Peptides against a protein of PDB entry 3T6J. Designs and how they scored, part 214

Target 1, 375 residues: chain A of PDB entry 3T6J
Amino acid sequence: PIVESYIGFIESYRDPFGSRGEFEGFVAVVNKAMSAKFERLVASAEQLLKELPWPPTFEKDKFLTPDFTSLDVLTFAGSGIPAGINIPNYDDLRQTEGFKNVSLGNVLAVAYATQREKLTFLEEDDKDLYILWKGPSFDVQVGLHELLGHGSGKLFVQDEKGAFNFDQETVINPETGEQIQSWYRSGETWDSKFSTIASSYEECRAESVGLYLCLHPQVLEIFGFEGADAEDVIYVNWLNMVRAGLLALEFYTPEAFNWRQAHMQARFVILRVLLEAGEGLVTITPTTGSDGRPDARVRLDRSKIRSVGKPALERFLRRLQVLKSTGDVAGGRALYEGYATVTDAPPECFLTLRDTVLLRKESRKLIVQPNTRLE
Target 2, 372 residues: chain A of PDB entry 3T6J as posed
Amino acid sequence: PIVESYIGFIESYRDPFGSRGEFEGFVAVVNKAMSAKFERLVASAEQLLKELPWPPTFEKDKFLTPDFTSLDVLTFAGSGIPAGINIPNYDDLRQTEGFKNVSLGNVLAVAYREKLTFLEEDDKDLYILWKGPSFDVQVGLHALLGHGSGKLFVQDEKGAFNFDQETVINPETGEQIQSWYRSGETWDSKFSTIASSYEECRAESVGLYLCLHPQVLEIFGFEGADAEDVIYVNWLNMVRAGLLALEFYTPEAFNWRQAHMQARFVILRVLLEAGEGLVTITPTTGSDGRPDARVRLDRSKIRSVGKPALERFLRRLQVLKSTGDVAGGRALYEGYATVTDAPPECFLTLRDTVLLRKESRKLIVQPNTRLE

## One batch from the design tools (peptide; made by RFdiffusion4, then SolubleMPNN)

Design b2_p21_8_s1 (from b2_p21_8, 11 letters changed)
Fold by OpenDDE base, seed 5:
Structure b2_p21_8_s1 (fold): chain B 375 residues (1-375), chain A 21 residues (1-21)
Amino acid sequence: as target 1 above (375 residues)
Amino acid sequence: AGVAGEVYPTHEEYVDSLVGP
């Protein structure tokens, strides 16, 4: 077996300012079968990047082919186990050496152990489909999230010598129609500028890329889905995201007006974007459970994903990227915090829904170190 | 400039959220 490992101060999610890394380490074995799918995705990455909703001038000038591997984790030391990883976190290394994407396959498998009777917030008609396609759809989402989400987009930079990495005279901001008016100066980074929203904002961008690109037939083909299966995978992927946006409310602290988990905040933001799109695309309905206590149902209209959902996500994703590229912290914060705001205003009444989410929370699953066997 | 590395989490809370309460 091929063994991979890493150890060090890597992820900064526990730092509110996104600067200090948490000590983390793992030992894993390469899953060759799943890695092959990601390799196919990598082979198409340069082409798929062109499908993203921003001008080429806002994309990386040169595509550096990354590694993408699926790993089965044997040991993980840290505060939490991710489903996917994009490393390194050092900008200087990413610019010169590239990056590596990792999917923690057996960690994902834990998420697939869904019992129908315990599946919350879905319509009954969606439960079986959700159970069937949750795993495959999540593989698609993670692949796109890591490779084409975190792996996409350009930062406009003025170096220490005053040189720009973009043509100031010809590059146009697609949102304003004007020339570029802001950029990163020497010593400024994504995390240093966007600070408290940087991690969640980037996760939101990456998740949005996943939802947006999963609509492309080539993506589904890479993962081995065509026809009705492809459509079901798309539907379940989007359904999972809107459901996750509701579940995310668990990680909001009303008393402090803050989020405790960056990815969950990101998913809530996406839910808000898709709700804003209207036209019956997403509906959250408070209900009463069989136990007589509050419950809720999330409905996604499959027929409106492309007609309503895609355009809404396109506009939002473009705005995220443009604001990121230009280092427009004020604009970025206004946009992101606007969608991340949790109130009890109708019709959604999110604070009330949060109470429902907390009420329906089940016992936590424990992830335990696996045993290895030779068969 | 490249984007810093990130994770797709499967924290216990997140895993639970995907499967149900």
Scores: peptide ipSAE 0.022, ipTM 0.594, DockQ to the pose 0.148; fails the geometry check
Fold by OpenDDE base, seed 4:
Structure b2_p21_8_s1 (fold): chain B 375 residues (1-375), chain A 21 residues (1-21)
Amino acid sequence: as target 1 above (375 residues)
Amino acid sequence: AGVAGEVYPTHEEYVDSLVGP
């Protein structure tokens, strides 16, 4: 088998300032069969990057074909196990030297196992569909998240010699209609500038890319879904995200007004964006469970994903990228923290919903190292 | 990196498990 490993101070999610990496390592075996889908995604990456809602001037100047493989993890040493990885984590290196993507296939498989009777916050009519398509939709989301999420976008930089990596005279900010007024100076990085919001913001961008691009017919085709199946995968992917946004409240600490997980914060932000879109796209309804205790239901109107959801996400995602590219920390923080704010304001009453989420909290699964055998 | 699933543990402050639903 083809063995892959990595080791080092890699992910900075546990650093409140997003700068210091946690020591992490894994050993994995390449899953050739599962890698095929991601290879097809890579083959379409250059074209799909053009579908992202920002001008080419805000995308990498040169497309660098990345590697993307599905891995079966033998052992993972770290504080948490991701479903996917995009490395390196340095945006400058990503845009100049390239990057590698991996999907941790057997880790994803663990997430697929859901018991219907324990599935919280979904309408009964959605549960079977959700169970059926959660896995496949998650594969799509992870692939897009890593390859076209983390793997997309350009940072505007002025180097130590004063040279710009963009044409100051011709590049226009699509949000303002004006020339670029801010950029990263020598020594400044994404993490150093955006600090406390950097990790969550980037995850939000990547997740948003996944939702946005999963609507593209070519993406679903790459993963082998057509017709009604493709639409169901899209629906479940979006449904999973909005549900995740609700579940995210578990990881908010009201007393400290902070989030404990970058990814979950990101998913809450996306939920807020989609709720703001209105028009009945997303509805969260408090209910009473059979046990007489508070419950809730998340509803996503599938018929409004493209008409309402996509435009809302497009605008939001573009803003995320533009603010990231230009190093506009003030604007980025204002945008992101605005959506990340958790209050008990009507109609959602998120703090009250948080209590419900905690009441309905599910037990976490234990991840166990697998064995390998020669056949 | 990220998006592992709903079923991973930890509530600790600023301990991101790189796991998502």
Scores: peptide ipSAE 0.019, ipTM 0.638, DockQ to the pose 0.272; fails the geometry check
Fold by OpenDDE base, seed 1:
Structure b2_p21_8_s1 (fold): chain B 375 residues (1-375), chain A 21 residues (1-21)
Amino acid sequence: as target 1 above (375 residues)
Amino acid sequence: AGVAGEVYPTHEEYVDSLVGP
């Protein structure tokens, strides 16, 4: 088997300022079959980048072809095991030197190994479909998230000599209709500038890219889905995201007004965006469980994903990118923290829902280091 | 930020809160 590894100070999620990396490392075996799907995605990446909802002027000037591999992790040392990785974490380096992507396939397998009777917050009619397609939808989501999420977008920069990497006279901000008024100065980075929201904001952007682009037939074809199967994968991917947004409340600390997990915060933000879209796209209904205690159901109207969900996500995702590109921290914080705010305001009553989420919380899954053998 | 999807923490005693507002 082909063995891959990496080690170092990589992820900054444990740094309150998003700058200092945690030391981590892994050893993994390449899953050739799954890697082939990601290779096809890479081959289409340049074209798919054009489908993202921002002008080419906000995208990288040159596409740098990355590596993308599916890995079965044998050992992972760190505070947590991700589902996927895009490195390096420096946007400037991603733009100038390239990047690598990995999907941790067996980690994903653990994630979707949920028993029907333990599956919370879904309608009964969705449970079987969810169980069937959660895995495949995760593959799609992770691939898009890493390659076209983290791997997309341009930062507007003025270098130390005063030169811009964009034409100040011709580039227009699609949100304002005006010329670009802010950018990154020499020495400023995404993480340094956006600081406390940088990681979660970027994860939200990447997750949004996944949801947005999974609607594209070419993406589904790359992963081997057509017809009704493709539509089911889309539905389950979106359903999983809105469910995850509800589950995310576990990681919010009301007393501190703080989120304890960047990805879950991102998923909550997406839920809020899709709820705001209205028109019955997403509905969260408090219920009573069979045990007589509070429960809830998340419903996603499949027929409204493209008509209601996609436009809402498009607008939101474009705003995320524009604010990121222009280094508009004030605007970025206002947007992101607005959606990340958790209150008990009607109709959602998220703090009350949080109590329900905590009440229905499953036991923590343990991931144990496997061994491998040749057969 | 270069980690995607769900993150599975190690033993609870060894994990700290991740960055967020």
Scores: peptide ipSAE 0.018, ipTM 0.603, DockQ to the pose 0.514; fails the geometry check
Fold by OpenDDE base, seed 3:
Structure b2_p21_8_s1 (fold): chain B 375 residues (1-375), chain A 21 residues (1-21)
Amino acid sequence: as target 1 above (375 residues)
Amino acid sequence: AGVAGEVYPTHEEYVDSLVGP
């Protein structure tokens, strides 16, 4: 077997300022079969990067072929076990030196173990489809999230010698129509500048890339889906995201006006973006459960994903990237915190929905890490 | 960076799940 491991100060999710890494480590075994799919995705990455909704001037100058493998985790030491990883976590290094991606396949498998009767907040008609395609759709999402999410975009930088990594005279900000007015200076990083929103903002960008690019036929083909299956995978991926946005409310603390989980905050933001798109794309309806207590249903109109959802996500994702590239903290914070705000305002009444989410919260899952042997 | 599952526990919740009461 091929064994992979890493160890060190890696993830900064526990740092309120997004800068200090937590000591983390894992040992895992390569899943060759699943890795082959991700290798095909890597082979198409350069082309797929061009499909992202920002000008080439806001994308990496050179494509650096990363490693991407699916791993079955044997042991993981840290505050949480992710579904996927993109390292290093320094954007400057990702741009110049490259990166490595991994999907933690057996961690994903744990997430897939959902019983129909325990599946909350979905329409009955969607439950079977959701159960069937949750796993495959999540593989697609993780692959895109890591490789083309975290692995995409350019930071505009002025180095210590005063040189720019972009042409100040010709590069235009697509949101303003003006020349680039801000950038990262020497010593400034994504995390140092965007601070409290950096982690969640980046996760939101990566998740949005996943949703956006999963609509591309080539992506589904890479993962082995075609025809009706491909459309179902797309639908379930988007459905999972909007559901996750609702579930995310568990991780909001109203009394402190803060989020306790970066990925969940990101998913809530995406839900807000898609709700804002309107036109019946996403509907959250409070209901009464069979137990007579509050419940809710999330509905996604499949027929509106491309016509309504994609354009909304495109505009949002472009804006995220442009603000990130230019180091526009004020603009980025205004945008992101705006969508991350949780109130009880109609029609959604998110604080009330949060109570429902908490009421329907499933028992905490215990992840048991296996051993392995050669036979 | 990494991607969480559908439900990703907070550090505190995760630790509690591993250590128990």
Scores: peptide ipSAE 0.021, ipTM 0.626, DockQ to the pose 0.292; fails the geometry check

Design b2_p21_8_s2 (from b2_p21_8, 12 letters changed)
Fold by OpenDDE base, seed 4:
Structure b2_p21_8_s2 (fold): chain B 375 residues (1-375), chain A 21 residues (1-21)
Amino acid sequence: as target 1 above (375 residues)
Amino acid sequence: AGVAGEVYPLNEEDVDSLVGP
């Protein structure tokens, strides 16, 4: 078998300032069959990047074809096991040297197993559909998240010699209509500049890319979905995200006014964006469970994903990218922390919902590392 | 970066150590 491994100080999630990497390592075997879908996605990546809601001037100057491999993990040493990985984590290296993507296939497989009776916060009519398509929708989301999420966008940089990697005279900020007024100076990085919000902000951008691009028919075709199946995969992917945004409240600490998990914070932000879009796209309804205790239901109107959800996400995602590209920390922080704020204000009453989420909390799955044998 | 999702095996104590103000 083809063996892949990596070790080093890679992910900075455990650093409150987003700068210091945690030591991580894995050994994995390439799953050739599952890698084929991701290779097809790679083959379409250059074209799909053009579908993202920012000008080409805010995208990487040169598309560098990345590797994308599905891996069956044998050993994973770290504080947490991801579903996917995009490396390196330095945006400057991604745009100049390229990147590699991996999907941790057997990790994803663990997430696919859902018991209907334990599935919280969904309408009864959505449960069977959710169970059926959660796995496939995850494959789509992870692929897009890594390849076209983390793998997209440009940082505007002035190097140590004073040279810019963009034309100051011609590049226009699509949000302001003006020339670019800020950028990264020599020695400044995404993580160093955006610090405490960097990890979660980037995850939010990547998740948003996944939701946005999963609406593209070509993406669904790459993963083998057409017609009603494609629409169901889209619906479940979006439904999973808005549900995840509710579940994310578990990882908010009210007394400290902070988030404890970057991905969950990102998912809550996306939920807030889609709630703000209004028009009945997303509805969270407090209910009473069969046990007489508080419960809740998340409803996503599938008929409004394209008409209401997509435009809202488009605007938000463009703002994320523009603020990231220009190194506008003040604007980026204001935007992101605004959506990440958790209060008990009506109509959502998120702090009250958090109590419900905690009440309905299920135990996390225990990940047991596999082994291999010769037959 | 990576997608942690529902399979991210961190307890609350470990999670609290990840992000601060």
Scores: peptide ipSAE 0.021, ipTM 0.622, DockQ to the pose 0.362; fails the geometry check
Fold by OpenDDE base, seed 2:
Structure b2_p21_8_s2 (fold): chain B 375 residues (1-375), chain A 21 residues (1-21)
Amino acid sequence: as target 1 above (375 residues)
Amino acid sequence: AGVAGEVYPLNEEDVDSLVGP
């Protein structure tokens, strides 16, 4: 078997300042079958990048072909186990040297082990479909998230010598219709400029890329889904995201007006975007459970994913990218924090829904490390 | 130009939240 590992101070999600990495390490075995799918995705990446809702001028000038591998984790040391990894975490290295994508396949599989009776906030008619396709849909999502989410987009930079990595005269901001008016100066980074929102913002962008591109038939074909199966995978992927946005409320602390998890904040933002799209695309309905206590149901209208959801996500995703590319912190913060704000305003009453989410929260699952053998 | 650490870390809590109880 092919064994992969990494170790070190890698992720800074637990650092309020986003600077200090936590110690993390794993040993994993390559899942060849799933890795082959990701290899096909990589082979199509350059073409798929063109499907993203920003001009080529806002995309990387040259796509550096990364490695993408699905791994089954044997052992993991850290505060949390990721579903996907994109390394290195340094932008300069990603742009100049390339990057590697990893999907932790068996971690995803564990995430899918939900009993139907315990599956919260879904309509009964969706539960079986959700259980069936959650795994496959999440594989698609993670692949797109890592490779084409994190792996996409260009930062406009003026280097130490005063040279720009874009043509100031010809590049137009698609949101303003004007020339580019802001960029990253020498020494400025994504994290340094966007600071407290940088991680969550980027995760939101990557998640949005996943949802957006999973609608592309070529993507589903790469993963082996066609016809009705492909449509079900799409539906469950979107359904999972909107449900995740509701579940995300667990990780919001009202008293401090802050989020404790960057990814969950990102998912809540996406939920807000899709709710704003209206037209019955997403509906969250407070209910009463069989125990007489508060409950809720999330509904996603499958027929409106492409007609309502995609355009809404397209506009949002483009704005995220443009603001990121131009280093427009003020605009980016205004946009992102606007969607990330949690209030009890009707009709959603998110703070009330949060109470429901907390009430329906079950005990934390334990991930048990597997063993392996050679045959 | 820096891009944030591009990891999709689903910690145990995230996994539980996404999957449901």
Scores: peptide ipSAE 0.023, ipTM 0.587, DockQ to the pose 0.142; fails the geometry check
Fold by OpenDDE base, seed 3:
Structure b2_p21_8_s2 (fold): chain B 375 residues (1-375), chain A 21 residues (1-21)
Amino acid sequence: as target 1 above (375 residues)
Amino acid sequence: AGVAGEVYPLNEEDVDSLVGP
């Protein structure tokens, strides 16, 4: 339909345990031009799923073609407006019944309105490129995040009758080299098992899928980018992610040792993964701003994205998926909370950087619902 | 919910980050 809407208790981000949904609703109109790009992505989804860094046994048994539409939001009722949505939020339903994706295109457009002089933590040489390609790179990231991020991966399940949805004798855990030793039992869900880390962990997986798959030429071609433009889109997408990881520190509360935003926590985790990769891939340098106050610069070496970044992200993303598939809460929590820990340890000194981030924080952005007209 | 690129805040104070990354 040209006009789309949904309403109900949908998202559980406000529940620390990821169980209770917040009442949410929207009304939006279809952006036909952008929707066409996402339809091309959908057409390639089955093949692109095979490019993800886990064995086929950890992927959905059957590809179910989803609906993917770009929407311009007229009204959104909730605590926050997302850039993209993948529903339903139940992994078991996603793998058996399918799912629907939406990109809230005009929400993304608001993010693109950042003025050059207000753009923090980037090198001057990157600012113009960032401004130019932030929008297009974000479209790519959202599409991949929703469709192939949230839309990927299999949960190993034992049903109420004791039957498994995987072959216990032949499926091997690629991380351990052993047979599968854990799974979801009847009544267990992703959210119920992983609880406090479930939302952020899943967002981290989805964001990682976006970064990983955006390196594939086919993906960029689908979105209409070739040659130098494609490389710039890739660079800006990765640059945006590492910058976001730094910005994420705003949403960490040291006194409570907790994160207040699931996606930002996820982005910080990705930053930590890419920093750990080393070899000069990502560098965060404390500086002094023109006002004489603390500042910082994030540098990403584009020449090392494929050689250093991709392998690091591949290993991390595979581990995320394997732990998710097997319902290994202990392993998943250890991995994720390890990367999500914020200390002031050198060389990064993240708590000190947090002070810088807070110092450079922009004024709160208010999203105002638009009017639409028939011409 | 798959929200790509932006954050879903746990509280109203975090709404500013919904559109950023």
Scores: peptide ipSAE 0.022, ipTM 0.625, DockQ to the pose 0.353; fails the geometry check
Fold by OpenDDE base, seed 1:
Structure b2_p21_8_s2 (fold): chain B 375 residues (1-375), chain A 21 residues (1-21)
Amino acid sequence: as target 1 above (375 residues)
Amino acid sequence: AGVAGEVYPLNEEDVDSLVGP
């Protein structure tokens, strides 16, 4: 078997300022079959980057071909086991030196092991589809999230000599229609500049890229989905995201106005974006469970994903990228924290929904010992 | 950065912080 490993101070999710990495390490075995799909995705990456909703001037000047592998984790040391990884976590290094992507396949497999009777917040009609396609859709999402999410976008930089990595006279901000008014100065990084929102904001951007690009037929084809299957994968991917946005409320602490998990905060933000799109795209309905206690249902109108969801996500994702590229912390914080705010305001009443989420919370699944067998 | 699934194994400290009513 092919063995992969990494070790070091990698993820900064435990740092409130998003700057200090937590010590993490893993040993894993390459899953060749799944890696082949990611290799095809890598082969299409340069083309798919052009499908992202920002001008080429906001994308990397030079495409750097990354590695992307699916891994079965044998040992993981850290505070949490991710489903996927994109490293390094420094945007400057990603755009100048390159990056590597991994999907932790057996971690995903554990996450996919959901019993129908325990599946919360979905309509009965969606449960079977969700169970069937959750795994495959998540593979798509992870691939896009890592490769084209974290692997995309340009930071506008003025170096120590005063030189810009963009043409100040010709590059136009697509949101304002004006020339670029802000950028990163020498020594400034994404994490240092955006600080408390940097990790979650970036995860939100990456997740949004996944949802946005999973609509592209070429992406589904790469993963081996066509026709009705492709549409079901898309539907379940989006459904999973909006459900995750509701589940995310578990990780919000109202008393501290704080999020305890960056990815879940990101998913909540996406839920808010899609709810704002309106037109019946996403509906969260409080209900009463069979036990007589509060419950809820999330509905996603699949027929409105492309007509309503995609445009909303496009606009949002473009704004995320533009604000990131220009180092506009004020604008970025206003945008992101606005969507990340949890109140009990109608019609959603998210704080009330949080109580429901907590009430319906299942025992967490723990990965104690990974097992890989050669057949 | 990484992607957290629906099941995200957290360490003991994180688990304690997630204990709700």
Scores: peptide ipSAE 0.019, ipTM 0.600, DockQ to the pose 0.386; fails the geometry check

